# Designs tried in a protein design run: peptides against a protein of PDB entry 8PQO. Part 149

Target 1, 252 residues: chain A of PDB entry 8PQO
Amino acid sequence: VLLKEYRVILPVSVDEYQVGQLYSVAEASKNETGGGEGVEVLVNEPYEKDGEKGQYTHKIYHLQSKVPTFVRMLAPEGALNIHEKAWNAYPYCRTVITNEYMKEDFLIKIETWHKPDLGTQENVHKLEPEAWKHVEAVYIDIADRSQVLSKDYKAEEDPAKFKSIKTGRGPLGPNWKQELVNQKDCPYMCAYKLVTVKFKWWGLQNKVENFIHKQERRLFTNFHRQLFCWLDKWVDLTMDDIRRMEEETKRQ

## One batch from the design tools (peptide; made by RFdiffusion4, then SolubleMPNN)

Design b1_p22_3_s2 (from b1_p22_3, 13 letters changed)
Fold by OpenDDE base, seed 2:
Structure b1_p22_3_s2 (fold): chain B 252 residues (1-252), chain A 22 residues (1-22)
Amino acid sequence: as target 1 above (252 residues)
Amino acid sequence: MEVFDPLGLAKLIANLILSYYF
């Protein structure tokens, strides 16, 4: 098991981020090849548990069409079916990803707190001390080009070049986080993403767990760069606007 | 809602399957 807490600081408010995240997830999904093909929604309903209130979703990703034919032929039953269970109680979110074939031997868990700070809170997910001491804290700087792979880099998604017309935010220079404290009119937040990866297969555990973390970090970096650079597209939208857009997309 | 990359995971699974047989 490998745990890392990714801290993503953004020059947006917690309330703004809720809209921006939903917009950016939808937009990113549209840009993916194949779209939502192979996605089955089993459950989408409100939940209340232990004082937590939000939306619960259970999706299955059928990945058979996403791999070569010969791989499909060799794949054990259930190996290409990924289950995503998500508890969305913003500003808290939890997502659990499992595989039908691997069962308890495979887990990706992402637990996120969105806080109106600069990533200064320790153990925001309230882990036991023994568990917390094994968590690596990883800061993602959306303005740092060196954290972006060349193949992922797009100038139109570069926070160091983008300036929001609607809000005046950006571009983000090398010391943008430090300068943000002096900008009283600019909101800020941190997404604390605790990622737990388990791959219990002898000889491959460390390799696969580290690989998944590398991919998650890459995803978080690119996603939040997009989220910021798309600020003018979503900042004036309301949650009701987002819900309407989602409903319209589901009908297509 | 968390962003998820099912395609990346599909590639990983494919590589693991191939590594098992070859």
Scores: peptide ipSAE 0.436, ipTM 0.910, DockQ to the pose 0.489
Fold by OpenDDE base, seed 5:
Structure b1_p22_3_s2 (fold): chain B 252 residues (1-252), chain A 22 residues (1-22)
Amino acid sequence: as target 1 above (252 residues)
Amino acid sequence: MEVFDPLGLAKLIANLILSYYF
């Protein structure tokens, strides 16, 4: 098991981020060719548990069409079916990803708290001390080009070049986080993403767990760069606007 | 809602399957 807490600092408020995240997820999904193919939504309902109120979703990703035919032929039953269970109770979110074939031997869990701070809180997820001592804190800087793979880099999604016309935020220079502390009018937040990866196949555990973390970090980095650079597209939208957009997308 | 990369997982699974057989 490998745990890392990714801390993504953004020059947006917690309330703004709720809109921006939903917008950016929708846009990212549209931009991915075939991203919706093979996705089955089993459950989408409100839930209440232990004072937590939110939306519960259960999706199955059928990946058979996303791999070469010969891989599909060699794949054990259920190996290409990924289950995503998500509890969305913003500002808290939890996502659990499992595989039908691997069962308890494979787990990706992402637990996120969105806080109006600069990523300074320790153990925001309230882990036991013994567990917390094994968690690596990883800061993602959306302005740092060196954290972006060359193949992922787009100039129009570079926070170091983008300036929001509607808000005046950006571009983000090398010391933007320190400068943000002195900017009373600019909101900020941190997404604390505790990622738990479990892969219990002997000999491959560390390799696969590290690989998955590398992919998650890459995903978080690129996504939040987009989210910021798309600020002018979503900052004036309300949650009602987002809900309407989601409903319209579901009807297509 | 978390952003999810099913294609990345597909690639990982494919590589694991291939590594098992080759």
Scores: peptide ipSAE 0.435, ipTM 0.909, DockQ to the pose 0.488
Fold by OpenDDE base, seed 1:
Structure b1_p22_3_s2 (fold): chain B 252 residues (1-252), chain A 22 residues (1-22)
Amino acid sequence: as target 1 above (252 residues)
Amino acid sequence: MEVFDPLGLAKLIANLILSYYF
């Protein structure tokens, strides 16, 4: 098991991020080839448990069409079906990803707290001390180009170049986080993403767990760069606008 | 809602399957 807490600082409020995240997820899905293809929504309903209230979703990603035919022919039953269970109680979210074939031997868990701070809180997810001491804190700086792969880089998604017309935020210089403390008119937040990865196949555990973390870090970096650079597209949207966009995506 | 990369996971699964047979 490998745990890392990714801390993503953004020059947006916790309330703004709720809209921006939903918009950016929908937009990113549209831009991907076959974005909604092979996704089955089993459950989408309100939940209440242990004082936590939110929306519960259960999705299955059928990946058979996403792999070569010869891989599909060799794949064990259930190996290409990924289950995503999500508890969305914003500003808290939990997502659990499992595979039908691997069962308990494979787990990706993402637990996120969105806080109005600069990533300074320790153990926001309230782990036991013994568990917390094994968690690596990883800071993602959306303005740092060195954290972006050359193949992922787009100038229109570069926070160091983007200027929001609607809010006046950006561009983000090398010291933007330090300068943000002195800018009382600019909101800020941190997404604390505790990622737990478990892969129990002997001899491959460390390799696969580290690989998944590398992919998650890449995903979080690119996603939040997009989210910020798309600020003018989503900052004036309502939650009703977002719901309409989600319905349109389901029809495609 | 969390952003998720099912294609990345598909590639990982494919590589694991291939490594098992070859």
Scores: peptide ipSAE 0.419, ipTM 0.906, DockQ to the pose 0.489
Fold by OpenDDE base, seed 3:
Structure b1_p22_3_s2 (fold): chain B 252 residues (1-252), chain A 22 residues (1-22)
Amino acid sequence: as target 1 above (252 residues)
Amino acid sequence: MEVFDPLGLAKLIANLILSYYF
């Protein structure tokens, strides 16, 4: 098991982020080739548990069409079906990803708290001390180009170049986080993403767990760079606007 | 909602399958 807590600082408020995240997820999905194909929604309902209120979703990603035919032919039953269970109770979110074939030997869990701070809280997910001492805190700087792979880099998604017309935020220079503290009119937040990766196949545990973390970090970095650079597209939207957009998308 | 990359995970699974057989 490998745990890392990714801390993503953004020059947006927690309330703004709720809209921006939903918008950016939708946009990112549109940009993905074959996005939405092979996705089966089993459950999508409100839930309430222990004072936590939100939306619960259970999706299956059928990936048979996303791999070469010869891989599909060699794949064990269930190996190409990924289950995503998500509890969305913003500002808290939890996502659990499993695979039908690997069963208990595979788990990706992403637990996120969105806090109006600069990533300074320790153990925001309230892990036991024994578990917390093994968690690596990883700060993601969306303005740091060196954290972005060349193949992922787009100038229009570079926070160091983007300036929001609607809010005046950006561009984010090398010391933007320190400067943000002195900017009373600019909101900020941190997404604390505790990522738990379990892969219990002998000889492959460390390799796969580290690989998954590398992929998650890459994803988080690119996503939040997009989220910020798309600020002018979503900052004036309300949650009702987002809900309407989602409903319209479902009808297409 | 969390951003998710099912294609990336598909590639990982595919590689694991291939590594198992080859």
Scores: peptide ipSAE 0.431, ipTM 0.908, DockQ to the pose 0.520

Design b1_p22_3_s3 (from b1_p22_3, 13 letters changed)
Fold by OpenDDE base, seed 5:
Structure b1_p22_3_s3 (fold): chain B 252 residues (1-252), chain A 22 residues (1-22)
Amino acid sequence: as target 1 above (252 residues)
Amino acid sequence: MEVFDPLGIAKTIANLILDYYF
């Protein structure tokens, strides 16, 4: 098991981020070829648990048609079905990813707290001390081009080049986080993403777990770069606007 | 809601398994 807490600092408020995240997820999904194919939504309902109120979703990703033929032929039955269970109670979110074949031997859990700070809180997810001491804190800087793979880089999604017309935010220079502290009118937040990866396969455990973390980090980095650079697209939207957009998308 | 790339994860795992055995 490998745990890392990714801290993504953004020059947006927690309230703004809720809109921006939903917008950006929708846009990112549209841009991905075949993003919706093979996705089965089993459950999408409100939930209430231990004072936590939000939306619960259960999705199955059927990857049989998405992977190369040789992978499909070699994959055991159920290995290409991934279950995603998500509890969205913003500003808290939890996502659990499992696989039918691997069962308890495979787990990806992402627990996110969105806080109006600069990523300074320790153990925001309230882990036991013994567990917390094994968690690596990883700061993602959306303005740092060196954290972006060349193949992922897009100039229109570069926070170091983007200037928001509607908000005046950006471009984000090398010291943008330090400068943000002195900017009274610019909101900020941190997404604390505790990622737990478990892959129990002798000889491959550490390798796979590390690679999955690399993938998640890459995804978080690119996504939040997009989110910021799309600021002018979503900053004036309300949650009601987002809900309408989602409903319209579901009907198409 | 979290951004999730199940295909990417699957490909990564598959590739690592293949590299392990070959």
Scores: peptide ipSAE 0.308, ipTM 0.888, DockQ to the pose 0.426
Fold by OpenDDE base, seed 1:
Structure b1_p22_3_s3 (fold): chain B 252 residues (1-252), chain A 22 residues (1-22)
Amino acid sequence: as target 1 above (252 residues)
Amino acid sequence: MEVFDPLGIAKTIANLILDYYF
């Protein structure tokens, strides 16, 4: 098991991020080949448990038509079905990813707190001290081009070049986080994303767990660069606007 | 909601398994 806490600092408020995240997820999905093909939504309903109130979603990703023939031929039954269970009680979110074949031997858990700070809180997810001491804190700087792979780089998604017309935010220079503290009119937040990865397969555990973390870090970096650079597209949207976009995506 | 790339993860895991056994 490998745990890392990714801390993503953004020049947006916690309330703004709720809209921006939903918009950016929908937009990113449209840009992917095949869109929602192979995604089955089993459950989408409100929940209330242990004082937590939000929306529960259960999705199945059917990958049989999306992988090469040789993978499909070698894959045992259930191996190409991935389950995603999500508890969205913003500003807290929990996502659990499992596989029908691997069962308890495979887990990706993402627990996120969105806080109006600069990533200064320790153990925001309230782990036991013995567990917390094994968690690596990883800071993602959306303005740092060195954290972006060349193949992922797009100038229109570069926070160091983007200037929001609607809010006046950006571009983000090398010291943007330090300068943000002195900008009383610019909101900021941190997404504390505790990622737990388990892949129990003898000889491959560490390799796969490290790979998944590498992919998650890459994904978080690119996603939040997009989210910021798309600020003018989503900052004036309402939650009703977002719901309409989600319904349109489901019909495609 | 979290951003997720299930296909990318699945492909790489498959390749790692193939490299391990063959």
Scores: peptide ipSAE 0.311, ipTM 0.890, DockQ to the pose 0.426
Fold by OpenDDE base, seed 3:
Structure b1_p22_3_s3 (fold): chain B 252 residues (1-252), chain A 22 residues (1-22)
Amino acid sequence: as target 1 above (252 residues)
Amino acid sequence: MEVFDPLGIAKTIANLILDYYF
């Protein structure tokens, strides 16, 4: 098991982020080949548990049509079915990813707290001390081009070049986080993303777990760069606007 | 909602498995 807490600092408020995240997820999904093909929504309902209120979703990703023929031929029963269970109670979110074939031997869990701070809170997810001491804190700087793979880089998604017309935020220079502290009119937040990865397979555990973390970090980095650079597209939207957009998308 | 790339993860794992056994 490998745990890392990714801390993503953003020059947006917690309330703004809720809209921006939903918008950016939708846009990112549109850019993916195949869209929602192979995704089955099993459950999508409100929940209330231990004072936590939110939306619970259970999705299954059928990857049979998404992988090459040789992968389909080699894959055992259930190996190409990925289950995603998500509890979305913003500003808290939890997502659990499992695989039918691997069962208890495979887990990706992403637990996120969105806080109006600069990523300074320790153990925001309230882990036991024994567990917390093994968690690596990883800061993601969305303005740092060196954290972006060349193949992922797009100038229109570069926070170091983007200037928001509607808010005046950006571009984010090398010391933008330090400068942000002195900018009283610019909101900020941190997404504390605790990622737990378990891949219990002899000889492959460490390699796969580390690689999954590398992929998640890459995803988080690119996503939040997009989120910020799309600020002018979503900052004036309300949650009602987002809900309406989602409903319209479902009809298409 | 979390951004998620299940296909990317699956491909990565598949490649790692293939590299391990072959």
Scores: peptide ipSAE 0.297, ipTM 0.886, DockQ to the pose 0.433
Fold by OpenDDE base, seed 4:
Structure b1_p22_3_s3 (fold): chain B 252 residues (1-252), chain A 22 residues (1-22)
Amino acid sequence: as target 1 above (252 residues)
Amino acid sequence: MEVFDPLGIAKTIANLILDYYF
C-alpha cells in the first residue's frame, strides 16, 4: 500500500472550484476518445451518513472495447471492468476504485478536502498518527512547467501564459503563490487529495503502486492546469447552469 | 467529482505486467 497526499493550490475560491471542477471534468471527458462510451451508471442518488450529506454514484467502466485486442484476449473475465464508487459531499469527496477480477487485491482511493488555504494544513484527513507518518505530501504547482511532461504540454493550457479576461487572474509567475497572499481580492484554495493505492501482486506491488501514483499526479497536474486556463469559460456559470449542461449531455 | 482515467490506469498495469513476464 502506498499513500501520498497531493496538494494542489489554485487562485480560485472553494466555491468557484466546485463549478470549475464540474465544468472541467465534463470538458475533459468530451476531449477524450470515446467520451462516456463504455460507462455504466448503476447508482446516482443522494446520501446521508454520519452527518455527511452528498451525492453517491456507482459507475462501471467497461474497457473491453478500449484496450488492444491482445489485451482483451488475454484478460480474464472481469479484469476489464472497473468500478468507481464516489461520495460527493463538496467540499469533501471520496472515490473508491476497484476491479472485479482483482477484488480486494486492487484499490485506488482518492479522498479530497477543499480548503481555503495555501496547503499548510497537516493531516487534514485526520489519519491516525502512525498512518500519517507514512504519507508523503506532494505539492503540485500548476505554473511549474517542469512538472508537465513534454507530450502533455499545450501552450493554451499553460497557467504561466494565461491571463483571465473576466477575473484578471494570471499569468502565474514563479512566485505567484507568495504574491497571492498580498492580493487581498484574489481568492485561493488548496485541494488536499489523499491517494491510497494498493496492488497486491507478488513481485509487482511496488512497481504498479508507484506507477499509478505517477499517473494520478500527471492527471491532477494536467487537469488543474486546464481548470485554471478555462477560468473564463466557467467562472460566470452557476451550479444550475452546470446541472442544465449535464442534463443536456445525458440526452445526447 | 474526481477526474479519473481508467483506461490509462488499465494500460499502465497491462504494460507493467507484460514487461514483468516477457
Scores: peptide ipSAE 0.307, ipTM 0.889, DockQ to the pose 0.424

Design b1_p22_3_s4 (from b1_p22_3, 13 letters changed)
Fold by OpenDDE base, seed 3:
Structure b1_p22_3_s4 (fold): chain B 252 residues (1-252), chain A 22 residues (1-22)
Amino acid sequence: as target 1 above (252 residues)
Amino acid sequence: MELFDPLGTAKLLANLILTYHF
């Protein structure tokens, strides 16, 4: 088991981020070939537990049509089905990812707290001390080009070049986080993403767990760069606007 | 919704399964 807490600092408020995240997820999904094809929604219902109120979803990604024919032909039953269980209680979110074939031998859990701070809180997820001492804190700097793979880099998604017309935020220079503290008119937040990866196959545990973390870090980095650079597209939207957009997308 | 790559995850798992368990 390998745990890392990714701390993503953004020059947006927690309330703004709720809109921006949903917008950016929708936009990112449009750019993926095949869209929502092969996604089965088993459960989508409100939940309340221990004072946490939100939406629970259980989705299955049937990926047989999305892999090469030889993989489809050779993969055992359930190997190409990914289960996603998600508890969305913003500003808290939890997602558990499993695979039918791997059963208990594979798990990705992502738990996120969105806080109006600069990533300075320790153990926001309230882990036991024994567990917390094994968590690596990883700061993601969306302005740092060195954290972006060349193949992922787009100039229009570079926070170091982008300036929001609507808000005046950006571009983000090398010391933008330090400068942000002195800018009273610019909101900020941190997404504390605790990622738990479990892969139990002997001899492959560390390799695969580290690989998955590398992929998640890459995804978080690229997504939040997009989210910021798309600020002018979503900052004036309300949650009702987002809900309407989601409904319109479901009808297409 | 949390960020993850379902297709990338499936491809990784499929590759591992095919490489080490077949």
Scores: peptide ipSAE 0.563, ipTM 0.937, DockQ to the pose 0.504
Fold by OpenDDE base, seed 1:
Parts: C-alpha cells; structure tokens; sequence
Structure b1_p22_3_s4 (fold): chain B 252 residues (1-252), chain A 22 residues (1-22)
C-alpha cells in the first residue's frame, strides 16, 4: 500500500471550486474520444452516514470497446470492468476504484478535503499517527511548468500566462502563493487529496503503486491548470446552471 | 467527483494480467 497526500493550492474559493470542478470535468470529458460511452450508472442517490450527507454514485466503466482487439480477446471476464463508488459530500469527497477481476488485490481510494487555506494543515483526513507518518505530502504548483510533461503543455492552459478578465486573477508568477497571502481580495483554497493505492501481486506492488501515483499526479496537475485557465467560462455559473448542463448532456 | 483515468487503469491491469497470469 502506498499513500500520498497531494495538496493543490488554487486562487479560488471553496465555493467557486465546486462549480469550476464540475464544469471542468464536463469539458474535459467532451474532449476525450468516446465520452460517456461504456459508462453504466448503477446507483445515484442521496446518502446520510455518521453525520455525512451527500450524493452516492456507483458507476461501471465497461472498457471492452476501448482496448485493442487482442486485449479484449485475451482478457479474462471482469478484467475490463472498472467500478467507481463515489461519496460526494462537498467540501468532502471520497472515491473508491476497484476491478472485478482483481477483487481485493487492487484498490485506488481518493479522499479530498477542500479547505480555505494554503495547504498548511497536517493530517486533515485524521489518519492514525502510525499511518500518517508514512504519508508523503506532495505539493502541486499549477504555475510550475517543470511539473508538466512537454506533450501535455498547452499555452492556453498555462497559469503563468493566463489572466482572468472577469476576476483579474493571474498570471501566476513564481511567488504567486506567497503574494496571495497579501492579496486580501483574492480567495484561495487547497484541495487535500489523499490517494491510497493498493496492488497486492508479489514482486509488482511497488512498481504498480508508484506508476498509478505518477498517473494521478499528472492528471491532477493538468486538470487544475485547465480549471484555473477556464475561470472566465465558469466563474459566473451557478450550481443550478451546472445541473442544467448535466441534464442536457444526459439527453444527448 | 474525483479524478482518475479508467481507460489507463484498465490498460495497465490488462497488460499485467496478460503478462503474468496467462
């Protein structure tokens, strides 16, 4: 098992981020080939547990049509089905990812707290001290181009070049986080993303767990760069606007 | 909603399964 806490600092409020995240997920999904094809929603219902209230979603990603023919022909039953169980109680979210074939030998868990701070809280997910001491804290700086792969880089998605017309935020210079503390009118937050990866196959555990963390870090970096650079597209939207957009997308 | 790559995850798992269990 490998745990890392990714801390993503953004010059947006916790309330703004709720809209921006939903918008950016929808926009990113449109740009991916195949969109929602092969996604089955088994459950989508409100939940209440231990004082946590939110929306529970269970999705299955059927990926048989998305892999090469030889993989589809040779893969055992259930190997190409990914289950996503999500508990959305914003500003807290939890997602558990499993595979039908791997069963208990594979797990990705992502738990996120969105806090109105600069990533300074320790153990925000309230792990036991013995577990917490094994968690690496990883800071993602959306303005740092060195954290972005050359193949992923787009100038229109570069926070160091972008300036929001609607909010005046950006561009983000090398010291933007330190400068943000002195800018009383600019909101800020940190997404504390605790990622747990488990892969139990002997001899492959460390390699696979590290690989998955590398992919998640890449995804978080690119997504939040997009979210910030798309600020003018979503900052004036309400949650009701987002709900309408989601309903319209489901009808297509 | 949390961010993950379902297709990339499935491709990784499929490759591992095909390489080591078949």
Amino acid sequence: as target 1 above (252 residues)
Amino acid sequence: MELFDPLGTAKLLANLILTYHF
Scores: peptide ipSAE 0.455, ipTM 0.920, DockQ to the pose 0.481
Fold by OpenDDE base, seed 2:
Structure b1_p22_3_s4 (fold): chain B 252 residues (1-252), chain A 22 residues (1-22)
Amino acid sequence: as target 1 above (252 residues)
Amino acid sequence: MELFDPLGTAKLLANLILTYHF
């Protein structure tokens, strides 16, 4: 098991981020070839547990049509089905990812707190001290080009070049996080993303767990660069606007 | 909603399964 807490600081409020995240997820999904095909929604219902109130979803990603033919033909039953169980109680979210074939030998868990700070809170997910001491804290700087793979880099998604017309935020210079404290009119937040990866196969555990973390870090970095650079597209939208857009997309 | 790559995850798992269990 490998745990890392990714801390993503953004020059947006916690309330703004809720809209921006939903917009950016929808936009990113449109850019992926066949994004909605093979997704089965088993459960989508409100939940309340231990004072946490939100929406619970259980989705299955049937990925047989998305892999090479030889993989599809040779893969055992359930190997190409990914289950996503999500508890969305913003500003807290939890997602558990499993695979039918791997059963208990594979798990990705992502737990996120969105806080109106600069990533300064320790153990925001309230882990036991023995567990917390093994968690690596990883800061993602959306303005740092060195954290972006050359193949992923786009100038239109570079926070160091983008300036929001609607808000005046950006471009983000090398010391933008330090300067943010002095900008009283600019909101800020941190997404504390605790990622737990489990892969139990002997001899492959560390390699696979580290690989998955590398992929998640890459995804978080690119996504939040997009979210910021798309600020003018979503900052004036309400949650009701987002819900309407999601409903319209489901009917297509 | 949390960010993950379901297709990339499935491809990784499928490759591992085919390489080591078949």
Scores: peptide ipSAE 0.574, ipTM 0.940, DockQ to the pose 0.506
Fold by OpenDDE base, seed 5:
Structure b1_p22_3_s4 (fold): chain B 252 residues (1-252), chain A 22 residues (1-22)
Amino acid sequence: as target 1 above (252 residues)
Amino acid sequence: MELFDPLGTAKLLANLILTYHF
């Protein structure tokens, strides 16, 4: 088991981020997956547990058509089905990712708190002290080009070059996080993303768990760079606008 | 909704399964 807490600081408010995240997920999905083919929604319902109120979703990603033919032909039953159970109670979110074939031998859990701070809170997810001692805190700096792979880099998605016309935010210089404290009119937040990866195959645990963390870190970095650089596209949208856009996408 | 890569995850798992279990 390998736990890391990724702290993504952004020059947006917690309330803005709710809109921006949904917009950016929708936009990224259009660019990468070409639609909802192979996604089965088993459950989509409201939930309430221990004072947490939100939406629970259970999705299955059937990925047989999206892998090379030889993989599809050789993969055992269930190996290409990914289950996503998500509890969306913004500003708290939890997602549990499993695979039918791997059963209990594979787990990715992502738990996120969105807080109006600069990533200074310790153990925001309230882990037991012994468990928290083993969590690496990883700061993602969306302005740091060195954290981006060359193949992922786009100048139009570079926070160090982007300036929002609507908000005046950006470009983000090397000390942008420190400068935020002095900019009373610029909101900020941190997404505290606790990622738990479990891979139980003997001899491969650390290798696979570290690999998955590298992939998640890459994804978080690129996504939040996009989210910020798309600020002018989503900052004036309401939650109702987002809901309408989601409904329109489902009808296509 | 949390961000993850289902296809990348499935490809990783499939490759591992094919490499070490078959």
Scores: peptide ipSAE 0.593, ipTM 0.943, DockQ to the pose 0.519

